# Peptides against a protein of PDB entry 6TME: the designs that were tried, part 41

Target 1, 324 residues: chain A of PDB entry 6TME
Amino acid sequence: NRLKRAYIALQAWKKAFYSDPFNTAANWVGPDVCSYKGVFCAPALDDPSVLVVAGIDLNHADIAGYLPPELGLLTDVALFHVNSNRFCGVIPKSLSKLTLMYEFDVSNNRFVGPFPTVALSWPSLKFLDIRYNDFEGKLPPEIFDKDLDAIFLNNNRFESTIPETIGKSTASVVTFAHNKFSGCIPKTIGQMKNLNEIVFIGNNLSGCLPNEIGSLNNVTVFDASSNGFVGSLPSTLSGLANVEQMDFSYNKFTGFVTDNICKLPKLSNFTFSYNFFNGEAQSCVPGSSQEKQFDDTSNCLQNRPNQKSAKECLPVVSRPVDCS
Target 2, 324 residues: chain A of PDB entry 6TME as posed
Amino acid sequence: NRLKRAYIALQAWKKAFYSDPFNTAANWVGPDVCSYKGVFCAPALDDPSVLVVAGIDLNHADIFGYLPPELGLLTDVALFHVNSNRFCGVIPKSLSKLTLMYEFDVSNNRFVGPFPTVALSWPSLKFLDIRYNDFEGKLPPEIFDKDLDAIFLNNNRFESTIPETIGKSTASVVTFAHNKFSGCIPKTIGQMKNLNEIVFIGNNLSGCLPNEIGSLNNVTVFDASSNGFVGSLPSTLSGLANVEQMDFSYNKFTGFVTDNICKLPKLSNFTFSYNFFNGEAQSCVPGSSQEKQFDDTSNCLQNRPNQKSAKECLPVVSRPVDCS

## One batch from the design tools (peptide; aimed at target 1 F40 L45 D57 A78)

Design b2_p18_6_s2 (made by RFdiffusion4, then SolubleMPNN; from b2_p18_6, 8 letters changed)
Fold by OpenDDE base, seed 4:
Structure b2_p18_6_s2 (fold): chain B 324 residues (1-324), chain A 18 residues (1-18)
Amino acid sequence: as target 1 above (324 residues)
Amino acid sequence: SSAEERLAEILAELRAEM
């Protein structure tokens, strides 16, 4: 009996709660698991005559605890939303039995350990949100082989390089922000055919921006701020026909910010402050447009306010990195 | 609930993939 298994799982989970400030699991009593707060039942996909636990939503419950292995008994769960809690430990490998997993949101918790590779075992996964945790180590390349719509990795402890497989991703939104990713952005990034938003903010990324970024025709948000990028902005960025928000601030970029970037048709905000740019087109000057906002603060620009000193600029500007 | 509504959508998608 699937509901019996669900009962075992949910009671094990309740037992794994250290604190339930809102008494969310107060009604988690008895075999009628479909009446449990945050538990949603539906007819099984393989047998519509059988009622199963198909979803869990414990978002914003501030529950402290861990995920016990018995959660693997929830084999019919397609939606698992437990964000904004205080769950700790690791994601149980037993969740590999949840073959219908479609949306997995464990964001804003206290999870630790490596990337939850169990997520790779879910064939139907479309939404993965593990942001605001303490996951660490490398990102498995296989994550981008999955047909995901959204991948939220931000605010973790991930390290190493971004996998070259990123180009295979079908995700419209990918966040890497506030991790410890290093190395270059893979050239394969330009192959992300469905990408709308990508955020690299606050990592240890370096090198030149790949020209292939300009192939991201559908990208509306591109944030590469607070990294160690060098060289000039790729001229191919003129291909970002739909970019609205672009941020390259707090890097080590040099060269000239061109008209073809600042005149992008849908560009609303372009921040390139805190770099070493030594020139900008008139179209890039803050206040030059009523429709666009620019920030050129703390560069090496002549005749602009709030720029770096010659002493700060000269060593960098005189030795521009050749990205060719 | 919003989760219940989303679940219904998900299950519909999963069913369509079968």
Scores: peptide ipSAE 0.735, ipTM 0.970, DockQ to the pose 0.951
OpenDDE base, seeds 1, 2, 3, 5: peptide ipSAE 0.729, 0.712, 0.705, 0.709; ipTM 0.970, 0.968, 0.967, 0.968

Design b2_p18_6_s3 (made by RFdiffusion4, then SolubleMPNN; from b2_p18_6, 8 letters changed)
Fold by OpenDDE base, seed 4:
Structure b2_p18_6_s3 (fold): chain B 324 residues (1-324), chain A 18 residues (1-18)
Amino acid sequence: as target 1 above (324 residues)
Amino acid sequence: SAAEERLEEILAELRAEQ
């Protein structure tokens, strides 16, 4: 019965293919769905004597098509990897029936519409990759209530603010890059207890960086480049004991880049170019260290090459934003 | 395959959660 449902689902999906350049679904014929290319069967969790479709991997198949609602019949799927295809449309709400969903990767496709809220219905979800699509609208706050290990949202059309619930996230990796997120980074960010990598690149984020960023003791990658952040770098950034890659470039930061930041013990790359910093410690100067790489290009620094003109600097530097 | 191996790991984790 379960494999029969899977057959119905997979045949409906094959019918929903517009193009299959590699003939990936060429062998998707007959009732033996476990022999289908990219379909993986396993003993059911509730009954080991029953074989079920437990995984789909169609990564890099360049398939054009859509996800039909019949995919909701694949109730035993825990792994759904269909990245690097040309699937379009929306994620079917019928996927709410896939209660074992653990890894959902639909990245590098042409999906549209709002955030796929069906992902919120999966109690065991650990990996969510929806990057490089055309998802739009608000990010639901509930996404960070999920016990996820990784959340990839980058390269979409998401807008509005980053939810305050971000602090509840257990994810080690979160990407917001290349969307249209606006507003401030929530102060609750410091509560992300498992965070290793967070990327905000290329959004419309603004305001001051919250001091609570300094509480992210396990973060190795922190990239806030290409936004509208203002004010000075928080002194609490000295708490980033494990940061290796840090990027604040292409913002509107002002003030002084301190020794406490540039001497972070694990820091390998620190880019703070294309801001309005008016001073830096000697430890921040490019070439000052053999182990660390710095970029101070296009700031308001004295006696440094490739800086902004006085005309560009004066209006901003003379009116520093107080983040206190 | 890598997907099969990962699936086995996932299923083991899901079993442990039950």
Scores: peptide ipSAE 0.736, ipTM 0.972, DockQ to the pose 0.965
OpenDDE base, seeds 1, 2, 3, 5: peptide ipSAE 0.728, 0.705, 0.701, 0.710; ipTM 0.971, 0.970, 0.969, 0.970

Design b2_p18_6_s4 (made by RFdiffusion4, then SolubleMPNN; from b2_p18_6, 7 letters changed)
Fold by OpenDDE base, seed 4:
Structure b2_p18_6_s4 (fold): chain B 324 residues (1-324), chain A 18 residues (1-18)
Amino acid sequence: as target 1 above (324 residues)
Amino acid sequence: SAMEERLAEILAELRAEQ
């Protein structure tokens, strides 16, 4: 009996709660699991005459606890949303049995350990949100081999380089922000055919921006701020026909910010402050457009306010990194 | 609920994939 298994799982989970401030699981009593708050049943895909637990929504419940291995008994769950809780520990490997997993949101919790590789075992996964946790270590390259629509990795403790497989991703939104990723952005990034938003904020990324970024025709948000990028902005950025928000601030970029970038047709905000740019086109000057907002603060620009001192600029500007 | 609606959509997609 599938509901019996679900009962076992849910009771084990309730037992794994350390705190339930809103008494979310107060009605988690008895065999009628479909009446449980945050538990949603539906006819099974393989047998419509059988009712199964198909979804969990415990978002914003402030529950403290962990995910017990018995959750693997919830084999019919396609939607698992438990964000904004205080769940700790690791994601159980037993969740590999949840072969219908479509949306997995464990964001804003206290999960630890390596990337939950169990997510890689879900053949139908489209939405993965593990942001605002304490996941650490390397990002498995295989994550980008999956046909995901969205991948939220931000605000964790991930390290190492961004996998070259990123180019295989079909995701429209990918966030890397506020981790410890290092190395260069892979050149394969330009192959992300469905990418709309990508965020690299606040990592240890370095090197030159790959020219292939310019191939991201559908990107509306590109944020690479607060990293260690060097060199000039790729001229190919003129290819970002749909970019609306672009941020390169707080890097070590040099060179000239061109008209081709600042005149991008959909560009609304372009922040390139806190770099070592030594020139900008008139179209890049803050206040030059009513439709676009620019920030050129703290660069090496002449005749602009709030720039770095010559002492700070000269050593960097005089030794530009050649990205060619 | 919004969740129920989303779940229905997901299940429809999963059914279509089978």
Scores: peptide ipSAE 0.711, ipTM 0.969, DockQ to the pose 0.932
OpenDDE base, seeds 1, 2, 3, 5: peptide ipSAE 0.707, 0.687, 0.683, 0.692; ipTM 0.969, 0.967, 0.966, 0.967

Design b2_p18_7 (made by RFdiffusion4)
Pose (drawn by RFdiffusion4):
Structure b2_p18_7 (pose): chain A 324 residues (1-324), chain P 18 residues (1-18)
Amino acid sequence: as target 2 above (324 residues)
Amino acid sequence: TKAEEMAAKLAEVAAELK
């Protein structure tokens, strides 16, 4: 009995609710699971006459609990939204039975430990949001082999390198911000298809920017701020024909900022503050344009306000890194 | 309502899974 399996799964889950501030599971009684708050039923994909539990949405319920293995019984679920709860522990391996999983959002919870590799087992997975948890350790490179449209990893404790496989991703949006990733951005980044937005804010990345970034001609947001990148901006960045937001602030970049970048057509907000740039094109000057917003604070630029001291600048400016 | 919104979302997802 199909809905009975859903009943057992939801009752096992209610038992694990230690605190439900909004009494969200108050009506989770009896066998009519489709009337349970946050449970969404629909016709079966292969038979419109059969009723199935197809979605779970408890966004912003602030429920403290954990996900029991019995949730593996919800075999028809394709949508799982639990943003802003207090669900703790790990994602049960039994969730690999949810073969129709399409969008999985466990953002802003209390999950911990290794990357939830059960997500790799879902053949229809398109949206994976694990941001704002305590996931840690290495990132499984095979995650970029899945045909994910969106990958949100920001605000965890992930470590080590960006996988070389990143160029295989078909994602339109990928976030790595606020982890402890280290090393270089892989040269394969230029092979990412469909990429519109990529956010690296606040990691421990270094090395020079790969010239292959310039192949991302559909990118509208490229944010590499608050890392440790060195070298000059690659001249290939003129290929970012669609970039609207570009932020390289808080790095160790040196050299010139040219109009090859500052005159990009759709570029509206270019922040390169807190680096070691010793020259900039006139068109790159903040306050110079009514359409474009620039920020050059704390660089090594003559005749500009709030720059680094000459004392701090000469050691770094006179020893540029050979990107080789 | 939320139930109408979720029904619409599930219909979109069903189309993608077929």

Design b2_p18_7_s1 (made by RFdiffusion4, then SolubleMPNN; from b2_p18_7, 9 letters changed)
Fold by OpenDDE base, seed 1:
Structure b2_p18_7_s1 (fold): chain B 324 residues (1-324), chain A 18 residues (1-18)
Amino acid sequence: as target 1 above (324 residues)
Amino acid sequence: SREEEMAKRLAEIQKELS
C-alpha cells in the first residue's frame, strides 16, 4: 500500500517533467518503484519487514518541470535531493505529510515564491538547502528555532532584516549571501553556540557590527563582504580563536585595524579591502606574515599602495561613525 | 557507488530518526 502511493506520486512527477535530457525517468515504469533511477528504498521505521521509498536523489539531472502535489504521498521520504535541475514553481504544501524529512536539498533550481514554510513543519529536519533559486520575501523567524545543522539561503531574492531568532540556531553553517537582506546583524548572533561558518556576502546589510560576534568561539569562516557596514571593527573580534577565513571587504568601515584581530591564532586569510580604514597594525600589513594572507587594498591607509585618494577618504574618515 | 552511498546515508538517517 505504501509503495502503491509512492507509485502514484512518482508517476505524477514524471508527468510533470517538461524535459528530461538524460532520460532519468526512462525506467520509471511499473509498480517496482524501488528500481526507479534516483529512487531509494529502505525498511520502514515502523515495520522493518516493509520496504518504503525513503530517499530521492535526482541531483544534476537537468530536469525541467515542477513538483506536483502528489509528492505528498511519499510519506516515508527522509532524504530529498533534487539539486541542479530546472524545476520551477513553488514547493508543494502537501510535502507537510513527509514527517520524516531529514535532508531537503532543492538548490540550484528555478523555484519561486516566498520561503517554503512547509520546511518548518518537518520536525526532524536537519539539513535545508534552498540556495540558487528565486525565493523572495521575508525569512520566517521560526527557521532558526529548528534544530538544523545547516541552513543554505544564498543566491535568492530574500529581503527584509535578519531575524533576531538567529541566536537560537544550532546550525554549524548558515549562508545569507547574495540576497537583499537589510538592516543590522542582530546582537543575538553571539548566542549561536554551534556556528562554524556564516556568510553575509552581497546583501544590503548596514550599521555597526555587533560586539557579540566575538562570542563565536567556534567560527572558522566569517564573511561579511559586499555590504554597507559602518564604524570600526569590534575589539571583541579578538575572541574569534578559531577563525580561519575573515572577510570585511567592500563595506564602509572606518578606524584602525588592530593587532589583536590580525594576530588571531588560526587566521589564514583576512580581507579588509575596499573600506575606509585609516590605520592598521604592522601585523595586518600584507606580506608581514608567511602564515597569513592580508588584503588592505583601497582603504585610507597612509604609506600603503593602492589606497583611495584623499578626496575620497576625507569626507568619510573625518566623520567616523560611533558604534558605542 | 552512488547507490551504495545513498543506502549508507539512509541507514544513518534512519538510525537518527529511530
Scores: peptide ipSAE 0.645, ipTM 0.963, DockQ to the pose 0.856
OpenDDE base, seeds 2, 3, 4, 5: peptide ipSAE 0.630, 0.618, 0.624, 0.632; ipTM 0.961, 0.961, 0.962, 0.962

Design b2_p18_7_s2 (made by RFdiffusion4, then SolubleMPNN; from b2_p18_7, 10 letters changed)
Fold by OpenDDE base, seed 1:
Structure b2_p18_7_s2 (fold): chain B 324 residues (1-324), chain A 18 residues (1-18)
Amino acid sequence: as target 1 above (324 residues)
Amino acid sequence: SEREKMQEKLAEIQEKLK
């Protein structure tokens, strides 16, 4: 009986709770698992006459504990949302048995270890949120081979380079922010045909921005702030016809910020502060438009307020990085 | 209700899984 297996799993999980401040699992008693708070049943896909546990939602329960291996008995679960808890440990490999997994949200917890490769075993996965944890190591390249709609990786301890396979991703939203990623953004990024939002904030990324970024016609948010990028902004950024929010602040960019970038038709905010830009077009000047907000603070611009000193600028500006 | 919303979401997901 599938519900019996679910009962075993849920009771094992309740036992794995160290703290349940809101008494979320208080009613987790008896065989009627479909009545459990945060447990949702639906007709089984293979037999509509049979009820199965199809969803778990324990968001914002502040539960401390771990995920026991018995959760692998929840084989009918397609939705697993446990964000904003205090779950610790690793994601159990036994979750590979949850072959119907469609949305997996374990964000804002205390999970540790490498990337949960069990997520790669779910053939139907569309939504992956593992942000605000302590996951570490490299990203498996295979994550971008999956037909995901969203990939949230931000606020972890991921290291190494961004996989070249990123160009294969069909995700509309990808976040890398606040990790320890290094190296260059792969040129394959331009192949992300469905990308709407990508965030690289607060990593150790470096090198020149690839020209292929300009191929991201559907991107509305592009944030590469707080990294170590160098060189000039690619002229191909003029191809970002739908970009609304663009942030290149807190990098080591040089050169001239062009009209072609600042006049992007959907651009609402463009922040390029805290770089070493030595010129900007008039269209890039803060206050030049009522519809667009610009920030050119702390660059090497002439006749602009709040710029770096000549002493700070000269060593960098005099040695421009050639990205060609 | 939140429960009803979840049931609807699950139904939608299950339809996509078919």
Scores: peptide ipSAE 0.620, ipTM 0.958, DockQ to the pose 0.802
OpenDDE base, seeds 2, 3, 4, 5: peptide ipSAE 0.614, 0.586, 0.604, 0.598; ipTM 0.958, 0.954, 0.956, 0.954

Design b2_p18_7_s3 (made by RFdiffusion4, then SolubleMPNN; from b2_p18_7, 9 letters changed)
Fold by OpenDDE base, seed 2:
Structure b2_p18_7_s3 (fold): chain B 324 residues (1-324), chain A 18 residues (1-18)
Amino acid sequence: as target 1 above (324 residues)
Amino acid sequence: SKREEMAKRLAEIQERLR
């Protein structure tokens, strides 16, 4: 009976394909859905004597089409990977019936509409990848209440502010890059206990960096480049004991880049180019270390190459933003 | 094979879901 429902779902999906360049669904014929390419069966959790469709993997199939509501019949699916296709439309609400969903990857597609709130309905979800789509609107605050290991949101059309609930996230990797997020980074960011990598690249974020960033002891990658951040770098960044890659380039930062930041013990690459910094410690100078790479290009630094003109610097440097 | 790999992965996931 479960496989019959799966058959109905998969046949509906096949009909929803506009193009299948690799003929991935060519063998999607007949009731034996477990033999379908990209369809994987496993024993049911409630009855090991029954086979169910537990996984879908159509990664890199270049399939054009949409996700029909009949996919909600795949109630035993725990893994759904359909990245690098040309699926369009919205994520069906009927997927709320997939209560075993553990990994959901729809990245590199043409999905549109608001954040797929159906993902919030999955109690066991651990991995969410929706990057490289056209999702838009606000990010639901509830996303960070989920016990996710990774949250990939980059390269979409998300707008508004980053929810303050970010501090509740247990994710090791979170990407916001290349969206339209605005406002400040929430102070609650420092409460992210398991964070290893966070990327804010290419948004409309502004204001001062919160001091609480320095509480991210496990972070190895912190990239806030290509935004509208202002003020000085927080002194608390000296607390980033495990940071390896740090990028603050292409912002409007001012002030002095301190030794405490540049001497971070695990720091391998620190880029703070294309800002309005008016001073740097000797430890921040490119070439000062063999183990660390720095880029101080296009700031307001004295006696450094490739800096902004006085005409460009003076209006900004003379009016520093006080973040206190 | 991809099927074997997926079978293993699904088994791991299912164990976590129990």
Scores: peptide ipSAE 0.624, ipTM 0.964, DockQ to the pose 0.864
OpenDDE base, seeds 1, 3, 4, 5: peptide ipSAE 0.600, 0.614, 0.605, 0.610; ipTM 0.960, 0.963, 0.962, 0.962

Design b2_p18_7_s4 (made by RFdiffusion4, then SolubleMPNN; from b2_p18_7, 8 letters changed)
Fold by OpenDDE base, seed 2:
Structure b2_p18_7_s4 (fold): chain B 324 residues (1-324), chain A 18 residues (1-18)
Amino acid sequence: as target 1 above (324 residues)
Amino acid sequence: SEREEMQKKLAEIQKELK
């Protein structure tokens, strides 16, 4: 019965293909769905004597088409990887029936519409990759209530603010890059317990950086470049004991880049170019260390090359934003 | 084989789901 349902689903999906350049679904004929290319069977969790479709992997197949509602019949699927295709439309709500979903990767497609809220219905989801699509609207706060190892949201059309629930996330990697997020980074960010990498690149984020960023003791990558952040760098950034890559470039930061930041013990690359910093410690100067790479280009620094003109600096530096 | 690798991964996932 389960394999018959899977057959119905897979045949409906094959019919929903507009183009299959590599003939990936060429062998999708007949009732033996476990032999289908990109379809993987395993013993059912409730009955090990029964084979079920447990995984789909169509990565890099360049398939054009959509996801039909009949995919909801694949109730035993725990792994769904369809990245690097040309699937369009929305993620079907019928996928809520896939209660065993553990890894969901639909990245590098042409999906549209709001955040696929069906992903929130999967109780065992650990991996979510929806990057490089055209998803839009608000990010549901509930995404961070899930016990996800990784959350990839970058290169979409998400708008509005980052939810304050971010502090509840147990994810090691979170990407917001290349969206339309606005507002401030929530102060709750410091409550993220397992965070290793967080990327905010290329949004409309603004305001001061929260001091609570300094509580991210396990972070190795922190990138806030290409936003509208203002004020001074928080002194609490000296608490980032494991940061290796840090980027604050292309913002509107002011003030002094301190020795305590540039001497972070694991720091390998620190980019703070294209801001309005008016001073830096000697330890922040590019070339001051063989082990660390710095970029101070296009700031308001004295006696440094490639800085902004006094005319450009004076209006900003003379009116520092107080973040206190 | 790719299929064998996927089967191994699925087995690991199923272990976590139990």
Scores: peptide ipSAE 0.625, ipTM 0.961, DockQ to the pose 0.862
OpenDDE base, seeds 1, 3, 4, 5: peptide ipSAE 0.606, 0.584, 0.595, 0.592; ipTM 0.958, 0.955, 0.957, 0.956

Design b2_p18_8 (made by RFdiffusion4)
Pose (drawn by RFdiffusion4):
Structure b2_p18_8 (pose): chain A 324 residues (1-324), chain P 18 residues (1-18)
Amino acid sequence: as target 2 above (324 residues)
Amino acid sequence: SKAEEMAEKLAEVAEELK
């Protein structure tokens, strides 16, 4: 009995609810699971006459609990939204039985430990949001083999390198912000298809920017701020024909900012503050344009306000890194 | 309502899974 399996799964889950501030599971009684709050039923994909539990949405319920293995019984679920709860512990391996999983959002919870690799087992997965948890350790490179449209990893404790496989991703949006990733951005980044937005803010990345970034001609947001990148901006960045937001602030970049970048057509907000740039094109000057917003604070630029001292600048400015 | 929004979302997901 199909809905009975859903009943057992939801009752096992309610048992694990230690605190439900909004009494969200108050009506989770009896066998009519489709009437349970946050449970969404629909016709079976292969038979419109059969009723199935197809979605779970408890966004912003602030429920403290954990996900029991019995949730593996919800075999028809394709939508799982639990943003802003207090669900703790790990994602049960049994969730690999949810073979129709399409969008999985466990953002802003209390999940911990290694990357939830059960997500790699879902053949229809398109949206994976694990941001704002305590996941840690290495990132499974095979994550970029899945045909994910969106990958949100920001605000965890992930460590080590960006996988070389990143160029295989078909994602339109990828966030790595606020982890402990280290090393270089892989040269394969230029092979990412469909990429519109990529956010690296606040990691421990270094090395020079790969010239292959210039191949991302559909990117509208490229944010590499608050890392440790060195070298000059690659001249290939003129290929970012669609970039609208570009932020390289808080790095160790040196050299010149040219109009090759500052005159990009759709570029409206270009922040390169807190680096070691010793020259900039006139078109790159903040306050100079009514359409484009620039920020050059704390660089090594003559005749500009709030720059680094000459004392701090000469050691770094006179020893540029050979990107080789 | 939320129930109407979720029904529409699940219909879209169903189309993608077929």

Design b2_p18_8_s1 (made by RFdiffusion4, then SolubleMPNN; from b2_p18_8, 7 letters changed)
Fold by OpenDDE base, seed 2:
Structure b2_p18_8_s1 (fold): chain B 324 residues (1-324), chain A 18 residues (1-18)
Amino acid sequence: as target 1 above (324 residues)
Amino acid sequence: SRREEMQKKLAEIQEKLK
């Protein structure tokens, strides 16, 4: 009975293919769905004597099409990987029936519409990758209430502010890069206990960096480049004991880049170029360390190469934003 | 094989879902 439902779902999906360049679904014929390319069966959790479709992997198949509502019949699927295709449309609400969903990867497709809220309905979801699509609108605050290991949101059309619930996230990796997020980074960011990597690249984020970033003791990658951040770098960044890669480039930061930041023990690369910094510690100077790479290009630094003109600097440096 | 790898991964996931 379960395999029959899976057959119906998979045949509906095959019919929803507009193009299958590699003939991935060529063998999707007949009732033996477990033999289908990219379809993986396993014993059912509730009855080990019953074989069910537990996984879909169509990664890199370059398939054009959409996800039909009949995919909701794949109720035993725990792994759904369809990245690097040309699937379009929206994620079907019928996928709410896939209560065993553990890993959901629809990255590198042409999906549109709002955030796929169906992902929030999956109680066991640990991995969510929706990057490189055309998802738009607000990010639901509830996404960070999920016990996710990784959240990939980059390269979409998400707008509005980053939810304050971010502090509730247990994810080790979170990417916001290349969206249209605006506003400030929430102060609750410091509550992210398991965070290793966070990327804000290429948004419309603004305001001062919250001091609470310094509480991210396990972060190895922090990239806030290509935004509209202002003010000085928080002194609390000295608390980033494990940061290896840090990028604040292409913002509107001002003030002094301190020794406490540049001497972080695990720091290997610190880029703060294309800002309005008016001073830096000697430890921040490119070439000052063999173990660390720095980029101070296009700031308002004295006696450094490749800096902004006084004409460009004066209007900004003379009006520092107080983040206190 | 890719199939074997996926089967292993599914087994691991299912164990976590128990």
Scores: peptide ipSAE 0.604, ipTM 0.958, DockQ to the pose 0.968
OpenDDE base, seeds 1, 3, 4, 5: peptide ipSAE 0.593, 0.585, 0.592, 0.591; ipTM 0.955, 0.954, 0.956, 0.955

